# Designs tried in a protein design run: peptides against a protein of PDB entry 5FRP. Part 46

Target 1, 225 residues: chain A of PDB entry 5FRP
Amino acid sequence: VEWTESIPQIIATREDISKELNQALAKTFIDSDPRVRRTSVMIFNKVPVTEIWKNITNKAIYTSLLHLAREKHKEVRELCINTMAKFYSNSLNEIERTYQNKEIWEIIDTIPSTLYNLYYINDLNINEQVDSVIFEYLLPFEPDNDKRVHRLLTVLSHFDKKAFTSFFAFNARQIKISFAISKYIDFSKFLNNQESMSSSQGPIVMNKYNQTLQWLASGLSDSTK

## One batch from the design tools (peptide; made by RFdiffusion4, then SolubleMPNN)

Design b2_p13_6_s1 (from b2_p13_6, 4 letters changed)
Fold by OpenDDE base, seed 3:
Structure b2_p13_6_s1 (fold): chain B 225 residues (1-225), chain A 13 residues (1-13)
Amino acid sequence: as target 1 above (225 residues)
Amino acid sequence: SFSEILSMGPKEF
């Protein structure tokens, strides 16, 4: 743990992280102690993206980071998912594609697929987190249409078959959720009107309101778990 | 559910 905690400072101060240091760092990502793995992931949060790309040249580190998205330890997994999504977004924004970094980009370009493939675990907490990082980091709001399209094409360009399937499922779900929310609002407005509530349609709308609410709630994770 | 959508084979759009 202590050694791994020192790595951000080493990366910040030394341009030439030795092959040996990279190899040692790679081992920390697969350490049996979740604290070590957590600390390793935190390197990607503490060190600027440009410095990471410059100093972390061992492909195994990036591969291991992506692998932690499926690890058993909840805290490390959640941290990893957020970290890799953010790192992907920052890399797209700040790192130029060169011949020298091509091999690392080949790994980083798989982050979207890695994230979308997490939906197949069928865990509500994971799904919620993946939804969040998609909106925050992978496909953030962008008012410029050309930039939005370019980002979308970039994200999709390295999708595997499963990720594409998941992507379409995600979008279909979003449309359904949007529709359900719209109906929820409409029903709420209706029910908040005393005249409407007292009408023959009142009980019918109340039932539809409850059904809509139950459907929306069924897709939510238990915040207490 | 998302799982239902995933289980829905590629509907030919």
Scores: peptide ipSAE 0.000, ipTM 0.395, DockQ to the pose 0.079
Fold by OpenDDE base, seed 1:
Structure b2_p13_6_s1 (fold): chain B 225 residues (1-225), chain A 13 residues (1-13)
Amino acid sequence: as target 1 above (225 residues)
Amino acid sequence: SFSEILSMGPKEF
């Protein structure tokens, strides 16, 4: 743990990290102690993206980071999912594609597919986290149409078949949620009107309102778990 | 389940 905690400072201060240090760092991502794995993931949050790309040259570190997205330890997994999404976004914004970093980019370009494939675990907490990182880091709001399309094409260009299926399912879900929210608002407005509530339609709208709420709630994680 | 969300055709709201 203490050794791994010192790595961000070493990366920030040294221009050339030895091959041995990269090899040692790679081992920390597969350490049996979740605290060591957590600290290893935190390196990607504490060190600027440019310094990571410069100093972390062992591709096994990046591959291991992606694998931690499916690990059993909840805290490490959640940290890893946020970290890799942020790292992907920062890399797209700040790192140029060169011949020298091609092999690392081949791994980093799989981050969107890795994240979208987490939906197949069918865990509500994981789904919510993936939803969050998609909107925050993978496909953030971009008012410029050309930039938005370019980002979308970049994300999609490295999808596997499962990720594409997941992507379309996600979008279909968003449309359904939007529709359900719209109906919720309409039903709420109707029910808040005393004349409408007292009409023959009152009980019918109340039933639809409850069904809409139940449907919306079923898609949300239990905040208590 | 995600599979249920995927299988949830346009439920007639």
Scores: peptide ipSAE 0.006, ipTM 0.450, DockQ to the pose 0.090; fails the geometry check
Fold by OpenDDE base, seed 4:
Structure b2_p13_6_s1 (fold): chain B 225 residues (1-225), chain A 13 residues (1-13)
Amino acid sequence: as target 1 above (225 residues)
Amino acid sequence: SFSEILSMGPKEF
C-alpha cells in the first residue's frame, strides 16, 4: 500500500520510470489486498494523463485496470469505473495517436466497450454508475457538432457486438426515461391544480402519476445497498 | 395533448 501510494509522486517527478517499476506496479493491480488495488487505480486519478502515458509503458497495467471494472470489491470497482472513463476522455483530448503508443491505445480504445459491457451484469448500482460515466466522460455534452460526432464515432468504432447491443438498449431506455419524466411533470402539474385534482380525472391521473413514479423508481438502485 | 398523455399506460414505458 505505502509503496503504491508513493508512485504518483514518483511519476510526477521522474522523466523515466524503469521497467522494473512498471512491472512492480502491474503486480499491484492484481494484489489480493483491495487497498493495494484501490491505490493502484488512484494513480490514474492523481497523475496527469500525459505523465501516465509517458511513464506507464507496461500494457499489462492498462489491461489490469480494465479488469478491475468487474471485480467483486464494490469500492475498488466503482473507483475503477470512474477512473477508466475519465482516463479515456482525457486521453482522447490530450494524447496523440502515434506508432509508439499504438499498443496502449489499442487497450484504451476498449474502455467504452468495457463500460457498456458492464450492463450485462444486470446490477442496478453498476448500471447507474455506467450511466453516469457515459454522460460525464464518454459522451459528454459537446456544443460543437463536429467534435460531438467525432467523439461518438470514436467511442463506437471499437465496440464489440455486445457493447453495440448495450448502446442501443441504453439509448432506448433514455428515450423511455425522458418520456416518463415528461409525463411525470405533466401529471404533477395536473395534480398541483386543486380544481383538476378534484375533477373526475383526478383519481385517474393520480394512479398514472404513481405508476410513473414506480416505473422511474424501479430503475434506481437502493443507495443504501 | 394531455388526453393523449393520459391514454398512455405504463406498458408503453
Scores: peptide ipSAE 0.006, ipTM 0.370, DockQ to the pose 0.069; fails the geometry check
Fold by OpenDDE base, seed 5:
Structure b2_p13_6_s1 (fold): chain B 225 residues (1-225), chain A 13 residues (1-13)
Amino acid sequence: as target 1 above (225 residues)
Amino acid sequence: SFSEILSMGPKEF
């Protein structure tokens, strides 16, 4: 743990990191202690993306980072999912594609597929986290149409078949949720009007409101678990 | 589950 905690400072201060150090760092991502794995993932959060690309040249580190998205330890997994999504977005914004970094880009370009494939685990907590990182990092709000389309095409360009299927399923779900939210708002407005509540439609709208709320809530994770 | 939500058709609204 202590050794891994020192790595961000080493990366930030050195122009070149030895092959041996990269190999040692790669081993920390597969360590039996979840604290070591957590600390290893945190390197990607503490070090600027440009310095990571410059100094971390061992492919196994990036591959291992992606594998941690499916690890058993909840805290490490959650940290990894956020970290890889953010790292992907930062890399797209700040790192040029060169001949020298091509092999690392081939791994990084699979991050969107890795994330979308997590929906097949069928865990509500994982689903919510993946939803969040998609909107925050993979497909952020972009008012410029050309930039938005370019980002979308970039994200989709390396999808596997399962990721595409998941992507379409996700979008279909979002449309349904949007519709349900719209109805929830309409019902809420109706029920907040005393005259409307006292009408013959009052009980009918109340029932629809409750059904809509239950449906929306069923898609949320249990915060107590 | 994500699969359950996907199976929930618009017909229930």
Scores: peptide ipSAE 0.000, ipTM 0.417, DockQ to the pose 0.104

Design b2_p13_6_s2 (from b2_p13_6, 5 letters changed)
Fold by OpenDDE base, seed 4:
Structure b2_p13_6_s2 (fold): chain B 225 residues (1-225), chain A 13 residues (1-13)
Amino acid sequence: as target 1 above (225 residues)
Amino acid sequence: SFAEILSMGPKEF
C-alpha cells in the first residue's frame, strides 16, 4: 500500500519510470489486498493523463485496470469504473494517437465496450454507475456538433457485439425514462390543481402517477445496498 | 394531448 501510494509522486517527478517500476506497479493491480488495488487505481486519478501515458508503458497495467471493473470488491470496482471512464475521456482529449502508443490505445479504446458490457451483470448499482459515467465521460454534452459526432463515432468504433446491444438497449431505456418523466410531470401538474384532483379523473390520474413513480423507482438502485 | 397521455397504460413503459 505505502509503496503504491508513492507512485503518483514518482510519476510526477520523474521523466522516465523504469521498466522495473512498471512491472512492480502491474503486480499491485492484481494484489490480494483490495487496498493495494484501490491505491493502484487511484494512480490513474491522481496523475495527469499526459504523465500516465508517458511513464506507464506496461500494457499489462492498463489491461489490469480494465479487469478491475468487474471486481467483486465494491469500492475498488466503483473507483475503477469512474477512473477508467475519466481516463478514457481525458486520453481522447489530450493524447495524440501515434505509432509508439498504438498498443496502449488498443487497450484504452476498449474502455467503452468494457463499460457497456457491465450492464450484463444485471446489478442496479453498477447500471447506475455506468449510466453516470457514460454521460459524464464517454458521451458528455458537447455543444459542437462535429465534436459530438466525432466522439460518438470514436466510442462506437471499437464496440463489440455485446456493447452495441447494450448501447441500443440503453438508448431505448433513456427514451422510455424520458417519456415516463414527461408523464410524471404532467400527472403532477394535474394533481396539483385542486379542481382537477376533485374531478372524476382525479383517482385515475393518481393511480397512473403512482404507477409512473413505481416504474421510475424500479430502475433505481437502493442506495443503502 | 393530455388525454392521450392518460390513455397510455403502464405497459408502454
Scores: peptide ipSAE 0.006, ipTM 0.341, DockQ to the pose 0.059; fails the geometry check
Fold by OpenDDE base, seed 1:
Structure b2_p13_6_s2 (fold): chain B 225 residues (1-225), chain A 13 residues (1-13)
Amino acid sequence: as target 1 above (225 residues)
Amino acid sequence: SFAEILSMGPKEF
């Protein structure tokens, strides 16, 4: 049994051992070895959300998890971003808000803001990852209008000013991307027609096509980095 | 250390 899978069971059985274990676990999130930090983050991926909430009661662990989203070590950071987004979504779906877990919820409710604030780093790899976790975990596709609105309001209700700015910028970018894709398709159709390509507009459309492609490509992370 | 135990994948126990 993976030690990480045993942790919730150990914590659940004895309150005293639970407190000590929580304190020890909190220290592992700030360990100098990135492998230790990685393993600590993996607890949130390997253990069911209900067991995490039940057994991990030290708020410092959750705070430390959020801080790892800005860590220098790329692998740990990327793992943390995915983990915290997934954990947020699972928590919203499976964990009830109670008086006892209020302090933890206050931290967890800041996950969307924490993620949207990563856009200010201006790193294309981070931006792509944040884009992905937004669509997968924060604001997933929901056909029910009421559920979609409630989820959106929940996410937005804990935004700081910077996160709101990032949110609006993100949405504006999506509109621009959609427009660019539409133009790309139109230009492609035009250029695929021999008569149109041979017309006086051919060179003009080719130039616009190339500009559109360059713009679209500039927003993508370098897959080689 | 507890950190070492955590860093030891499940296979090392």
Scores: peptide ipSAE 0.008, ipTM 0.465, DockQ to the pose 0.016; fails the geometry check
Fold by OpenDDE base, seed 2:
Structure b2_p13_6_s2 (fold): chain B 225 residues (1-225), chain A 13 residues (1-13)
Amino acid sequence: as target 1 above (225 residues)
Amino acid sequence: SFAEILSMGPKEF
């Protein structure tokens, strides 16, 4: 743990990390101690993306990072998912594709597919996290249409078949959620009017309101779990 | 299928 905690500082101070250091760092991602793995993932959060790409040249590190997205340890997994999504976005924005870094990019380009494939675990907490990182890092709001399209195409360009399926399902769900929220608002407005509530439609709208709430709630993770 | 679950929306209101 202590050794791994020192790595961000080393990366920040050195122009080039030795092969030996890269090899040692690669081992920390597969360490049996989840604290070591956590600390290893944190390197990607503490060190600027440009410095990561410059100094971390061992492919195994990136591969191992992606593998941790399916780790059993919840905290490490959650950290990894957030970290890899952010790292992907930052890499797209700041790292030029070159001949020298092509092999690392081949790994990094699989991050979107890796994330969308997490939906198949069918865990509400994971689903919520994946939803979050999609909106925050993979496909963030961008007012420029051309930039949005370019980002979308980039994200999709390396999808496997399963990821595509998840992508379409995700989008379909978002539309339905939006519709449900709209209806929830409409029903709420109706029920907040005493005259409307006392009408013959009052009980019907109340039932629909409750159904809408139940549906919306069913899609939310239990924050206590 | 998982895709079906993800695409499930509220029953028509």
Scores: peptide ipSAE 0.007, ipTM 0.407, DockQ to the pose 0.141
Fold by OpenDDE base, seed 5:
Structure b2_p13_6_s2 (fold): chain B 225 residues (1-225), chain A 13 residues (1-13)
Amino acid sequence: as target 1 above (225 residues)
Amino acid sequence: SFAEILSMGPKEF
């Protein structure tokens, strides 16, 4: 643990990291102690993305990071999911694709697929976390249309079949949620008008409002309903 | 599968 905790400072202050150090670091990601694995993941949060790419050249480290997304230890898994999503986004924004770093990019480009495949675990907490990191890091709000399209295409370019299926299912659900929210707002506006509530439509809209709320509540709390 | 569940979506309002 203590050794791994020192790595961020070493990476930040040294021009290069030896092959041996990279090999040693790779072992910490598969350590039996979850505290060691956690500390290893934290390196990616503490060190600037440019310095990570410069100094961490062992592909096994990146592969191991991705594998921790399915870690049995909840805290390590949750940290890893957030970390890898953020690292992916930062890499897209700050790291140029070169011949020298192509092998690392081949791994990093699988992060979106790795994340979307977590939905198949059918765990509510994992699903919620994946939803969060998609909107925060993978497909963040971008007002520029061209940038949005390019980001989307980049994210999708390395999807496996399962990730694509998950992606389309997710988007279909989002459209339905958006529609339900829109209806909720409309019904709320209607019900907030006293004249409208007193009309023959009042009871009908109230019923629809309640149904919409129940659906939204169930959909947010349980992915199976 | 999760994908199948997501595809079912809400019943029509």
Scores: peptide ipSAE 0.007, ipTM 0.367, DockQ to the pose 0.112

Design b2_p13_6_s3 (from b2_p13_6, 6 letters changed)
Fold by OpenDDE base, seed 3:
Structure b2_p13_6_s3 (fold): chain B 225 residues (1-225), chain A 13 residues (1-13)
Amino acid sequence: as target 1 above (225 residues)
Amino acid sequence: SFSELRSMGPKEF
């Protein structure tokens, strides 16, 4: 733990991290102690993306980071998912593709697939987190159409077959959710009108309202789990 | 487990 906690400072002070240090760091991502793994992931949050790309040259570190997205330890997994999504976004924004960093980019370009493949676990908490990081980091709101399309194409360009299937399922789900929310609003407005509630349609709309709520709720994770 | 999460195949969603 203490050694791994020192790594951000080392990266900040050294222009070239030795091969040995990179190899030692790679081992911390697969350490049996979840605290060590957590601390290792935190390096990617504490160190600027440009410095990470400069100093962390062992591809095994990046591969190991991506593997932690399926970590059994909830805290480490959740941290990893957020970290890798953010790191991907920052890398796209700040890191140029060069011949020297090609091998690392080949790994980083798999982050979208890695994240979308988590939907196949069929865990509501994981699904919620993946949804969140998609909107926050992978496909953030971008008012410029060209930039938005470029980002989308970049994300999709390295999808595996499973990720594409997951992507289409995600989009289909979003459309359904949007429709359900729209209906929820319409029904809520209707039910908030006393004249409408007293009409023959009142009970019918109430039933549809409840069905809509139940459907929306069924897709949400239990925050207590 | 980590192994369980890795072994989970595609489910319909």
Scores: peptide ipSAE 0.013, ipTM 0.527, DockQ to the pose 0.054
Fold by OpenDDE base, seed 1:
Structure b2_p13_6_s3 (fold): chain B 225 residues (1-225), chain A 13 residues (1-13)
Amino acid sequence: as target 1 above (225 residues)
Amino acid sequence: SFSELRSMGPKEF
């Protein structure tokens, strides 16, 4: 743990991290202690993306990071999912594709597929987290059409078949949610009008309102679980 | 548990 905690400072201060240090760091991602694994993931959050790409050249580290997205330990997994999504976004924004870093990019380019494949676990907490990181880091809001399309194409270009299926399912769900929210608003407006509520349609709309709320709520993770 | 969820295999969407 203590050794791994020192790594961010080492990376920040040293221009050349030895091959041996990279090898040692790679081992920390598969350590039996979840605290060590957690600390290893935190390196990617504490160190600037440019310094990570410069100093962490062992591809096994990046591969191991991606594997932790399916970690049994909840805290490590959740941290990893957020970290890898952020790291992907930062890498796209700040790191040029070169011949020298090609092998690392080949791994990093699989992050979207790795994340979308987590939907197949069918865990509501994981799904919510994946939804969040998609909107925050993978496919953020971009008003520039060309940039938005370029980002989308970049994300999709490395999808496996399962990731595509998840992507389409995700989008279909978003459309359904949007429709449900629209109906929720319409029903709410209707019910907030006293004349409308007292009409023959009042009870019918109230029932539809409740059904819509239940449907929307069913898609949300129970934060208590 | 996450382990149980893994054992259920990927539900095809």
Scores: peptide ipSAE 0.014, ipTM 0.531, DockQ to the pose 0.068; fails the geometry check
Fold by OpenDDE base, seed 2:
Structure b2_p13_6_s3 (fold): chain B 225 residues (1-225), chain A 13 residues (1-13)
Amino acid sequence: as target 1 above (225 residues)
Amino acid sequence: SFSELRSMGPKEF
């Protein structure tokens, strides 16, 4: 743990990280202690993306990071999912594609597929987290149409078949959620009006409101689990 | 169990 905690400072202060250090770091991602694995993932959060690309040249580190998305340890997994999504977005924004970094980009370009493939685990907590990182890091709101389209095409360009299926399912779900939210708002407005609530439609709308609320809630993870 | 998470390939949606 202590050794791995020192790595961010070493990366920040040294221009060249030795091959041996890269090899040692690669081993920490597969360490039996979840604290070591956690600390290893945190390197990607503590070190600027440019410095990571410069100093971490061992492919095994990036591959191992991606594998931790399916880690059995909840905290490590959740941290890893957020970390890889953020790292992907930062890499797209800040790292140029060169001949020298091509092999690392081949791994990083699989992050979107890796994330969308997590939907097939069919876990509500994982689904919620994947939804979150998609909106925050993979496909953030971008008012510039050209930039938005370019980002979308970049994300989709490396999808496997399963990731595409998940992508379409995700979008279909978002449409349904949007519709349900719209109805929830309409019903809420109706029920907040005393005249409307006292009408013959009052009880009917109340029932529909409750059904809509239950439907919306059913898609949310239990924060206690 | 999380061992199941590794083994569960993408179930068909």
Scores: peptide ipSAE 0.014, ipTM 0.537, DockQ to the pose 0.062; fails the geometry check
Fold by OpenDDE base, seed 5:
Structure b2_p13_6_s3 (fold): chain B 225 residues (1-225), chain A 13 residues (1-13)
Amino acid sequence: as target 1 above (225 residues)
Amino acid sequence: SFSELRSMGPKEF
């Protein structure tokens, strides 16, 4: 743990990280102690993306980072998912594609596919987290149409078949959610009107309101778990 | 287990 905690400072102060240090760092991502794995993932959050790309040249580190998205330890997994999504976005924004970094980019370009493939786990907490990182990091709101399309094409360019299927399912779900929210608002407005509530439609709308709420709630993770 | 869930296709919503 302590050794891994020192790595961000080493990366910040040294231009040349030895091959041995990279190899040692790679081992920390597969350590049996979740605290070590957590600390290793945190390196990607503490060090600027440009310095990571410059100093972390061992592809096994990046591969191992991606693998942690499916680990059993909830905290490490959640941290990893956020970290890899953010790192992907920052890399797209700040790192040029060169011949020298091609092998690393080949790994990083699989991050979107890796994340979309997490939907197959069918875990509501994971689904919510993946939804969040998609909107925050992978496909953030971009008012410029050309930039938005370019980002979308970049994200999709390395999808496997499963990721594409998940992507389409995600989009279909978002449309359904949007519709349900719209209906929820309409029903809420109706129910907040005393005259409407006293009408023959009052009980009908109340039932639809409850059904809509139940549907929306069923898609949310249990906050107690 | 995470391993068992990897084999399940997307549930149709």
Scores: peptide ipSAE 0.011, ipTM 0.532, DockQ to the pose 0.059

